# Designs tried in a protein design run: peptides against a protein of PDB entry 5JXT. Part 32

Target 1, 319 residues: chain A of PDB entry 5JXT
Amino acid sequence: SLLPKKEINVYIGMSEMQVKWYQKILEKDIDAVNGAGGKRESKTRLLNIVMQLRKCCNHPYLFEGAEPGPPYTTDEHLIYNAGKMVVLDKLLKRIQKQGSRVLIFSQMSRLLDILEDYCVFRGYKYCRIDGSTAHEDRIAAIDEYNKPGSDKFIFLLTTRAGGLGINLTTADIVILYDSDWNPQADLQAMDRAHRIGQTKQVVVYRFVTDNAIEEKVLERAAQKLRLDQLVIQQGRAQVAAKAAANKDELLSMIQHGAEKVFQTKGAFGTMAEKGSQLDDDDIDAILQAGETRTKELNARYEKLGIDDLQKFTSESAYE

## One batch from the design tools (peptide; aimed at target 1 L78 E116)

Design b2_p16_3_s4 (made by RFdiffusion4, then SolubleMPNN; from b2_p16_3, 11 letters changed)
Fold by OpenDDE base, seed 2:
Structure b2_p16_3_s4 (fold): chain B 319 residues (1-319), chain A 16 residues (1-16)
Amino acid sequence: as target 1 above (319 residues)
Amino acid sequence: MIKVPKYVLRLEEEKA
């Protein structure tokens, strides 16, 4: 029988470089961040801020002029300048030692480029597919990954490209490097490994930048998923969750953790304490804390009714 | 041979 998948949110602090870039993004649009734009503030501007903050949470090198150089080099700086890369680097070593194989999903094809450079730098054999990959090349990559005795350890996918009904049950670990606004896209990605033919326990690690916009992206996705489930269960098809965040919701998401980011000198959490020198105990602590917070998050939304889930709780923007 | 990161190469291609 297929074992239930284990899902763990992995809450990760920003690197010093991420904090600096996150501050710079907020400062550039400080009037919009403070809500001073009022009715004149465009939803498009707020969406652009959200997109930049999400890029920062993924990797600071997604910004022009952020990467050290010229000359540009692939080196340890690719890892230590992004909290998610530091955790990924340690986690992949553990996964490989366990004889597991891993799917890594992102919303950002440009992040997959960074992950390709990382794979080459670490000597990890990988496959890649994204939205631009030709159909024949997708088939070839899937077949190369799935073949018996494949030496391909990692499959790099954009979440949407991975959602296209492909079978990747030869992997047992899924890393969601970032989250989709639509929780169904992430579920469809997980279901590439968690399907008939899987013989191992599938474990899903969802990376979430702590004290940043990604917590609110995750919360909104969890809220939407629960709402969609309740609507289906109650037959209330008309309660289509307004899929698009309004201006006030976007503003609240942008403001989340912003004050603490402005006050912070250096990195956050374990990144401040150890930087790139995380050990196995630090990873275990991060995973355990993540498992606890994941249970708490799920328990919070399980208790809410449809009417509560339709209200964006603004209260968490000022805590 | 210092390989230019693929990310940097794509940024150059998107600017072209």
Scores: peptide ipSAE 0.033, ipTM 0.615, DockQ to the pose 0.616
OpenDDE base, seeds 1, 3, 4, 5: peptide ipSAE 0.023, 0.012, 0.023, 0.015; ipTM 0.586, 0.368, 0.596, 0.523; seed 1 fails the geometry check

Design b2_p16_4 (made by RFdiffusion4)
Pose (drawn by RFdiffusion4):
Structure b2_p16_4 (pose): chain A 317 residues (1-241, 244-319), chain P 16 residues (1-16)
Amino acid sequence: SLLPKKEINVYIGMSEMQVKWYQKILEKDIDAVNGAGGKRESKTRLLNIVMQLRKCCNHPYLFEGAEPGPPYTTDEHLIYNAGKMVVLDKLLKRIQKQGSRVLIFSQMSRLLDILEDYCVFRGYKYCRIDGSTAHEDRIAAIDEYNKPGSDKFIFLLTTRAGGLGINLTTADIVILYDSDWNPQADLQAMDRAHRIGQTKQVVVYRFVTDNAIEEKVLERAAQKLRLDQLVIQQGRAQVAAAANKDELLSMIQHGAEKVFQTKGAFGTMAEKGSQLDDDDIDAILQAGETRTKELNARYEKLGIDDLQKFTSESAYE
Amino acid sequence: PTPSYLEKPVPPWSVP
């Protein structure tokens, strides 16, 4: 029995420093922000703003010249200058206290570099797979975290790094520091720990910058994820739109017994006998329209699970 | 100490 994973959006604000940088990004190209300029503009200008706001929502130190002036130290400012880091600090502290281990995923390798300095600062044992990591390296990194009685606690990964089918069931908590544009990428990262061999409840925390660009980014991915489900669930429809032996057999046998019973004429003919007054015609049309409504209302309401013929139906016996 | 991430090259990243 594999327990369904718990996925939680943790909505997070921004530090005072992030607001300053967030405002500068929006100010430096306010024209594009207000939707000015021609409609012919390439997608490049807006996408550059999206990248900067994404970096800003992650950590201000991703911008050069942002960390407090030289010389540079690694201290508490690394935590309190990014809203996500403040939430993560207490979250990681609570995770270790309850005997849990955690996989931390991110889109940006420069952010895992910042998380490296954090792990060293707090004394956390950790592993990293980067996507810019050699094959033999990440094999050892997987094994080191999966070793029985492992010294490690945090596993830092990029959402895409490891490839398909790698196993990290020695962790039961996943933290997505930032989300991906395609939902299958984040969903695959969760399934690093949420797969066969996982014994404990998998909990996934997704850091989202509330009232900023990441909240809006999330809604779109949630929509795209919903669209994918509808396509996959309806993937049986085109193969259904020949005839089975039974389908052909049912067409022939339908009402055959009543035909054999009949010596004279069938229904509409036996009761009225090839002569029809106005009243008889009106009863035929009223009975037909009623049947037509009930038939259409029944089938136009159905779903794929009702129309889909099982392959075992071809096993006529 | 000085942050180790300052000693590392900045890897490129883009929005699809």

Design b2_p16_4_s1 (made by RFdiffusion4, then SolubleMPNN; from b2_p16_4, 6 letters changed)
Fold by OpenDDE base, seed 3:
Structure b2_p16_4_s1 (fold): chain B 319 residues (1-319), chain A 16 residues (1-16)
Amino acid sequence: as target 1 above (319 residues)
Amino acid sequence: MTPAYLSRPEPPESVP
């Protein structure tokens, strides 16, 4: 029988560089961030801020002029300048030692480009598929990854490209480097490894930048997922999916953790204490804390009814 | 010069 997948949110502090770029993004649009535009503020402007903050949470090199150079050379700076890369680098070493194989998903094809440079730098053999990959090349990459005795350790995928019903049951670890606003996209990605033919316990690590916009992305995705589950269970075909985020919801998401980011002189959390010098005990502590926070998050939404979830704004979660 | 990957068109993100 297929074992249930284990899902763990991995909460990761920003690097010093991420904090600096996160501050710059907020400062550039400070009037919008402070709600000074009120009802007249463009929803498109707020969506653009959200997008830039999510890019910062993934990697600061997604911005022009962020990467040190010229020359642009792959080095340890590619890792230590992004909290997610620091954790990924340690986690992949553990995964490899366990004889596991890993799917890494992102929303951002440019992040996959950074992950390719990282794989080359660390000597990890990989496959890649994104939205631009030709059909024949997708088949070839899947077959190369799935072949008996494949030396390909990592499969890099955009979440949308991974959603295409492919079988990757030769991997047992899934890393969601970022989250989709639609939880079904992430589930479809996980189901590439968590499918008939899987013989191992599938473990899903969802990377979440702590004290940032990504916590609100995760909360909103969890709300949507619970709503979808309740609609299916109750047979209420007419329960409208949670409407697209309004301006006030977007503003609340942008403001989340912003004050602490402005007050921070350096990195956050474990990134401030150890940076790139994380050991196996630090990873275990991060994973254990993440497992606890994941259970707490799930337990919060499991108690909510359809009516609660439809009315549920990010603020009503703390009352 | 900017890194080559920054010139790649990014797919539209999902809407919140």
Scores: peptide ipSAE 0.248, ipTM 0.843, DockQ to the pose 0.283
OpenDDE base, seeds 1, 2, 4, 5: peptide ipSAE 0.228, 0.246, 0.214, 0.224; ipTM 0.832, 0.843, 0.828, 0.833

Design b2_p16_4_s2 (made by RFdiffusion4, then SolubleMPNN; from b2_p16_4, 7 letters changed)
Fold by OpenDDE base, seed 3:
Structure b2_p16_4_s2 (fold): chain B 319 residues (1-319), chain A 16 residues (1-16)
Amino acid sequence: as target 1 above (319 residues)
Amino acid sequence: MTPAYLLRPEPPEFVP
């Protein structure tokens, strides 16, 4: 029988570089961040800020001129400048030691480019599929990954490209490096490993930058998922889930943690204390804290009815 | 080596 998947949100502090870039993004559009644009502020401008903040949460090198250089070299700076990379680097060592194989999903093909450089730097053998990958090359990559005795440890996928009904049950670990606005896209990604033919316990690690916009992206995705479940269960297909965030919701998401980011001179959390020197106990502490917060998050939304979930999109803008 | 992401053309920005 297929075991239920274990899902854990992994809450990760920003590196010092991420804090600096996050501040810079907010400062560049400070009038919009402060809501000074009012009704005149474009939804497009707010969406652009959200996208820049999400890029920062993933890796600061997604910005032009962020990487130290010239000379441009792949080195430890690729890891320590992004909190998610620090945790990923330790987690992958553990996963490999366990004899597990891992799918890594991201929304951003440019992040997969950074992850390729990381894989090469660490000597991890990998496959890659994104939106630009030809159909034949996708088949070849899947077959190479799934073959008996495959030496491919990592599969790098964009969440959307990985959503295409492929079987990757030869992996038992899924890392969502970022979250989709549509929780169904992430579920479809997990279902590549969590499918008939899986023989292991599937574990899903969802990376979430703590005290940043990604917490609100996750909350919104969890709300939507619960709403979708209740709509299906009640047969009320007519509950128009407000599919798109409004301006006030986007503004609230941008403002989340912004004050603390502006007050911070260094890194956040374990990144401030240890930086890249995380040990196995630090990883265990991060995972345990994440498991607790995941249960709390789920328990918050499980108690909400359809009407509450529809209202909650309005109240979270005033707290 | 120069990171591959610096050598690759910027993919079109994902607009959600």
Scores: peptide ipSAE 0.021, ipTM 0.601, DockQ to the pose 0.526
OpenDDE base, seeds 1, 2, 4, 5: peptide ipSAE 0.019, 0.018, 0.018, 0.019; ipTM 0.525, 0.550, 0.500, 0.559; seed 4 fails the geometry check

Design b2_p16_4_s3 (made by RFdiffusion4, then SolubleMPNN; from b2_p16_4, 7 letters changed)
Fold by OpenDDE base, seed 5:
Structure b2_p16_4_s3 (fold): chain B 319 residues (1-319), chain A 16 residues (1-16)
Amino acid sequence: as target 1 above (319 residues)
Amino acid sequence: MTPAYLLRPEPPEEVP
């Protein structure tokens, strides 16, 4: 029988470089961040800020001129300059040691490019699929990954490309490196490993940058998922799925953690204390804290009715 | 060598 999947949000502090770039993004549009534009502020401007902040949470090298060089070299700097990469690097060693195989999903194909460079640097054998991958090359990559005795440890996928009905039950670990705004896209990605033919316990690690925009992306996705579930259960097909985030919602998301980011010198949380020197006990502590916060987040939304879930709350589920 | 990710265009993010 297929075991229920275990989902854990992994809350990760920003590296010093991420904090610095996050500050620069906010400072560039400080009037918009402070809500000084009011009703005149462009929704497009706020969406652009959100996009840049999400890039920063993923990896600072997604910005032109962020990578140290020339010469441009793949080295340990690719890892320690992004909190998610530090945790990923430790977690992948554990996953490999236990004889598991892993799917890594992202919204950003450019992040998959960074992850390819990382895989080469660590000597991890991988497959890749994104939105630009030709149909024949997708089939070839899936077959190469799924073949008996495949030496491919990692499959790199964009969430949307990986959602397209493929079977990847030869993997038992799923890492969501970032989150889709639509929680159904992430569920569809998880269901590539969590499907008929899976023989192992599927574990899903969702990476979330702590004290940043990604917490609010996660909260909004969890709210939407619960609303969709209740609408289905109550037969209320007429409850319009909450429209695209309004300006005030986007502004609240941008402002979340911004003050603390401006006040911070260096990295956040465990990244400030240990940086790239995280050990196995530090990873266990991060995973345990994440499991607790995941239960609390779910418990918050389970108590809410449809009318409550239609309201955006600016309150952090993590405060 | 310029990293491959610097040479690839950004895909348009669908905003919810």
Scores: peptide ipSAE 0.023, ipTM 0.572, DockQ to the pose 0.425
OpenDDE base, seeds 1, 2, 3, 4: peptide ipSAE 0.017, 0.017, 0.023, 0.017; ipTM 0.561, 0.520, 0.577, 0.540

Design b2_p16_4_s4 (made by RFdiffusion4, then SolubleMPNN; from b2_p16_4, 6 letters changed)
Fold by OpenDDE base, seed 2:
Structure b2_p16_4_s4 (fold): chain B 319 residues (1-319), chain A 16 residues (1-16)
Amino acid sequence: as target 1 above (319 residues)
Amino acid sequence: PMPAYLLRPEPPESVP
C-alpha cells in the first residue's frame, strides 16, 4: 500500500544579503508598505512588492546586479547568500547519503537556473523541466530520471511543469523550494512522487523564509486548502472560493516581519550564528522546529469553519 | 556576461 506523505515546513532565516535586499525592496516603496497610499495605492503595485519580496526569499541573485562580480564565478557565495541554499546544501548531502532521490520544485524558472549552477558546482547529476521545455525533451528527461539504475539524483521542476500528470515515483523526497498561492498546485507537484508505484515513504520539505512574506503565503495557502476541504465535505462547491486577496490583505502580508527586518543588521536565526557552517544537529533542530510549527499551523485551521475562513483577514502588523 | 538565470522570463505566478 502507498504510505501517507510526511510534510514538514522548514522555516529558514534570511542571510545577511537577503535581509539587505528585503530592506531595499521595502524602502523603495515605503509609502505603500506603511499604507500611506490609501485609496491611491494600486493593487498592482502591492502585487509587484509581494513578487519582489518572494524573489528575495528565494535568492538575492534573482535581482540584477546582486551577484558579486565581475568576474562572475560559481562558488560558495551562491550558497551562503541565501538561507534556503544553506539548508538545501546540507539537506541534499543527507538525502544522498540515505540513498534517496529528490524532486526540487520552484515557481521560478530563474531559481532553477541557480539550482543548475549549484548542481554543477556540487557535482550533483540532475534533470530539469520547466514551462519552456519542449514536449520531447520532457519525455527524455523523465525517462532518463526514471530509468533503472539512473545516476540522476535531483530533478529540478517548476511547480506548474510538475503538475502535468507526470510520474516521478523513482524519487522519495520532495523539496518545495517555494510555495504556490494555490495549495492545489503544490499538492499536484507532491503527487508526482506520491503515486501508485511508489515503494518508499515520501517526505515533503516545504521551505519557508521565517519572519517574511512567505509565512503569509503559506498561511493563505493553508486557509484556501482548508476551505476547499470543507467545501467538498459539506457539498457547498458553489459558495466558497476564497476571494482574491484585497489591498488590505496584501498590505498586511507585506508588513509581516518588516519592522524586525528593518531592525536587523545581519542574518536571521541560525544564519546569524553559523551562516553556512550548519552541522547535522542544526539541521535536526530546524527540521524538529519545522515539524512542531507545521502541526500548530494545521491545528489552527482544523478548528475553523467555512464562515471563519471566508472572513479570515490577516491582521495588520500594526494592530 | 549576465548569469543565464537573469535572461529567462519567469512564468506567470498564481494570484494570491
Scores: peptide ipSAE 0.059, ipTM 0.690, DockQ to the pose 0.266
OpenDDE base, seeds 1, 3, 4, 5: peptide ipSAE 0.046, 0.040, 0.028, 0.034; ipTM 0.530, 0.545, 0.585, 0.624; seed 3 fails the geometry check

Design b2_p16_5 (made by RFdiffusion4)
Pose (drawn by RFdiffusion4):
Structure b2_p16_5 (pose): chain A 317 residues (1-241, 244-319), chain P 16 residues (1-16)
Amino acid sequence: SLLPKKEINVYIGMSEMQVKWYQKILEKDIDAVNGAGGKRESKTRLLNIVMQLRKCCNHPYLFEGAEPGPPYTTDEHLIYNAGKMVVLDKLLKRIQKQGSRVLIFSQMSRLLDILEDYCVFRGYKYCRIDGSTAHEDRIAAIDEYNKPGSDKFIFLLTTRAGGLGINLTTADIVILYDSDWNPQADLQAMDRAHRIGQTKQVVVYRFVTDNAIEEKVLERAAQKLRLDQLVIQQGRAQVAAAANKDELLSMIQHGAEKVFQTKGAFGTMAEKGSQLDDDDIDAILQAGETRTKELNARYEKLGIDDLQKFTSESAYE
Amino acid sequence: SEEEYEERREERTIVK
């Protein structure tokens, strides 16, 4: 029995320093922010703003010249200058206290570099797979974290790095520092720990910058994830739109017994006998429209799970 | 730029 994973959006604010940088990004190209300029502009200008705001929502030290002036030290400012780091510090502390281990995913390798300095600062044992990591390296990195009684606690990965089917069930908590544009990428990262071999409840925490660009980014991905479900669930429809033996058999046998019983004429003919007054015609049209409504209202409301014929139906016996 | 970033990381002191 594999427990369904718990996925939680953790909505996070921004530090005072992030607001300064967030405002500068928006100011440096305020024209495009207010939707100015021609409609012919290429997508490049706006997408550059998205990248900067994404970096800013992650950590201000991703911008050069942002970390406090030289010389550079790795201290508490690495935590308190990014809202996500403040939430993560207490979250990681609570995770180790309850005997849990955690996989931390990110879109940006420069952020895992920042998380490296954090792990060394707090004394956390950790592993990293980068996507810019050789094959034999990440095999050892997987094994080191999966070793029984492993020294490691945190596993730093990029959402895409490892490839398909790698197993990290020796962890039961997943933290998505930032989200991906396609939902299948984040869902695959969660299934590094949420797969066969996982014994404990998998909990996934997704850091989201509330009232900023990442909240809006999330809605879109949630929509695209909903659209994918509808396509997959309806993937049976085109194959259904020939005729089975039973379907052909049912068409022929329908009402055949009543036909054999009949010596004279059938229903509408036996009761009225090829002569029809106005009243008889009116009853035929009223009974038909009623049947037509009930038939259409029954089938136009159905779903794929009702129309889909099982392959076992072809096993006529 | 990436080499300069790595050099800066190497020169850093960890203050606790």

Design b2_p16_5_s2 (made by RFdiffusion4, then SolubleMPNN; from b2_p16_5, 8 letters changed)
Fold by OpenDDE base, seed 4:
Structure b2_p16_5_s2 (fold): chain B 319 residues (1-319), chain A 16 residues (1-16)
Amino acid sequence: as target 1 above (319 residues)
Amino acid sequence: SDEEWRERRAKKKYVK
């Protein structure tokens, strides 16, 4: 029988470099961040800020002029300059020692490029599929990963490309390096490993940059998922979940954690204390804290009715 | 550009 998947949100602090770039993104559009642009601020401007902040949460080298060089190198700096990479690097060592195989999903093909460079640097054998991968090359990559005795440890996928009905039940670990705005896309990605033919407990690690835009992306995705579930259960087809965030929602998401980011000198959380020198106990602490916060997040949305879930008000979740 | 990104990646040296 297929075991239920275990989902854990892994809350990760920004590196010092990520904090600096996050500040720079906010400062560049400070009038928009403060809502001072009024009626003239286009939804497009706010969407652009959100996309830059999400890039920063993933890796600062997604920005022009962020990567050290020339000469450009793949070295430890690729890891320590991104909180998610520090956690990923330790987590992958544990996963490998356990004899597990891992799918890593991202929304960003350029992040998969960074992850390829990382895999080569660490000597991890991998496969890759993204939106640009030819159909034949996708089949070949899937077959190479799924073959009996495959030496491919990691599969790198864009969430949407990995969602296309493929079977990857030869992996038992799923890392969502970032979240889709549509929680169904992430579920569809998880279902590549969590499907008939899986013989192991599937564990899903969702990376979430703490005190940043990604926490609000996660909250919005969780609200939408719960709303979709309740609509299906109650037969209320008329509750069109507003697919796109409005201007005020986007502004609220951008503002989340912005003040704390501006006040922060250096890195956040465990990244400030230990940087790249996380040990196995630090990873266990991060995972335990993540499991607790995941339960709390789920419990928050399970108590909400359809009417409450339709109100994307940051205020109504605290009464 | 995507070309500059690819060229940069192709020229990267792995430090062992």
Scores: peptide ipSAE 0.599, ipTM 0.960, DockQ to the pose 0.620
OpenDDE base, seeds 1, 2, 3, 5: peptide ipSAE 0.593, 0.590, 0.593, 0.593; ipTM 0.959, 0.959, 0.959, 0.959

Design b2_p16_5_s3 (made by RFdiffusion4, then SolubleMPNN; from b2_p16_5, 6 letters changed)
Fold by OpenDDE base, seed 4:
Structure b2_p16_5_s3 (fold): chain B 319 residues (1-319), chain A 16 residues (1-16)
Amino acid sequence: as target 1 above (319 residues)
Amino acid sequence: MEEELRERREKRKYVK
């Protein structure tokens, strides 16, 4: 029988470089961030800020002029300049030692380009599929990954490209490097490994930048997923979950953690204490804290009714 | 801009 998947949100502090770039993004549009733009502030401008903040949470090298060079090198700086890469680097060593194989999903093909450089740097054999990958090349990559005795440890996928009904049950670990706005896209990604034919316990690690916009992306996705489940269960087909965030929701998401980011000198959390020198105990602590916060998050949304879940108010999450 | 960053990364993969 297929074992239930274990899902763990992994809350990760920003690196010093991410904090600096996050500050710079907020400062560039400070009037919009403060809500001073009034009625003239376009939803498009707020969506752009959200996209830049999400890029920062993934990797600062997604910005022009952020990567050290020329000469451009593939070295430890690719890892230590992004909190998610520091955690990923340690986690992948554990995953490999346990004889597991891993799917890594991202929304951003350009992040997969960074992850390819990382895989080459660490000597991890990998496959890649994104939205631009030709159909034949997708089949070839899937077959190469799934073949008996495949030496491919990692499969790099964009979440939506990986969602196309493919079978990757030869992997037992799923890393969501970032979250989709649509929780169904992430579920579809997980279901590539968590499907009939899987023989192992599937574990899903969802990376979430702590004290940043990604917490609100996750909360919104979890809220939407619970709402969708309740609507299905109650037969209330008319509760069209407002698919797109409104202006005020986007503003609230941008403002989340912004003050603390402005006050922060250096990195956040375990990234401030140990930087790139995380040990196995630090990873265990991060995973345990993540498991606790995941349970708390789920318990919060399980108590909410349809009417509460429709109100994306910052206030209703604290009662 | 995005294309140039991708090209720079691709060039690094071939230099190793």
Scores: peptide ipSAE 0.062, ipTM 0.708, DockQ to the pose 0.137
OpenDDE base, seeds 1, 2, 3, 5: peptide ipSAE 0.041, 0.054, 0.049, 0.061; ipTM 0.675, 0.698, 0.699, 0.744; seed 5 fails the geometry check

Design b2_p16_5_s4 (made by RFdiffusion4, then SolubleMPNN; from b2_p16_5, 8 letters changed)
Fold by OpenDDE base, seed 3:
Structure b2_p16_5_s4 (fold): chain B 319 residues (1-319), chain A 16 residues (1-16)
Amino acid sequence: as target 1 above (319 residues)
Amino acid sequence: MDEELRKRRAERKYVK
């Protein structure tokens, strides 16, 4: 029998470099961030801010002039300058030691480029598929990963390219390095490993930058997923509000944690305390805290009706 | 895709 997926949100602090770049992004558009633009603020401008903040949460080297150099080098700085990379680096060592194989999904092909450099630097054998991968090369990569005795430990995928009906049941670990705005895209990604033919417990680690825009992306995705489930259960097809985030929702998301980010000197959370020196106990603590917060997040939305879930109110989930 | 970032990636050296 296929075991149910275990999904854990892994809440990760920003590195010092991420904090600096996050501040810089907010400062560049401070009037928009403060809502001073009012009705004059374009939805496009807010969406651009959200996209820059999401890039920062993934890796600061997604920005021009962020990477140290010239000369540009692949070294430990590729890891310690991004909280997600620090956790990923420790988690992958554990996963490999357990004899597991891992799918890593991202929305950003440019992040997969950084992950390739990381894989080469650490000596991890990998496959890659993104939206630009030719059909034949996609088949070849899947077959190379799935073959008996494959030396490929990691499969790097863009979430949407990996969602296209492929079977990757030879992996038992899924890392969502970032989240899609559409929770169904992430589910489709998980279902590449969690399918008929899987013999292991599938574990999904969803990386979430703590005290940042990504918490609100996650909350919105969870809300939408619950709404979609209730709409299906109640037969109320009209209530499936595909409503793209409005300006006020986007503004609220941008503002989330911004004050604390501006006040912060250095890194956040475990990144401030340990940085790249996370041990196995630190990882266990992060995973345990993440499992608790995941249960709490799900429990909030399970209590809400359709009408409550249609309102993007952070307040109604806490009453 | 920022052509400059792609160029920089191609210029990256692995420190062994």
Scores: peptide ipSAE 0.201, ipTM 0.845, DockQ to the pose 0.483
OpenDDE base, seeds 1, 2, 4, 5: peptide ipSAE 0.089, 0.058, 0.033, 0.064; ipTM 0.711, 0.703, 0.657, 0.704; seed 5 fails the geometry check

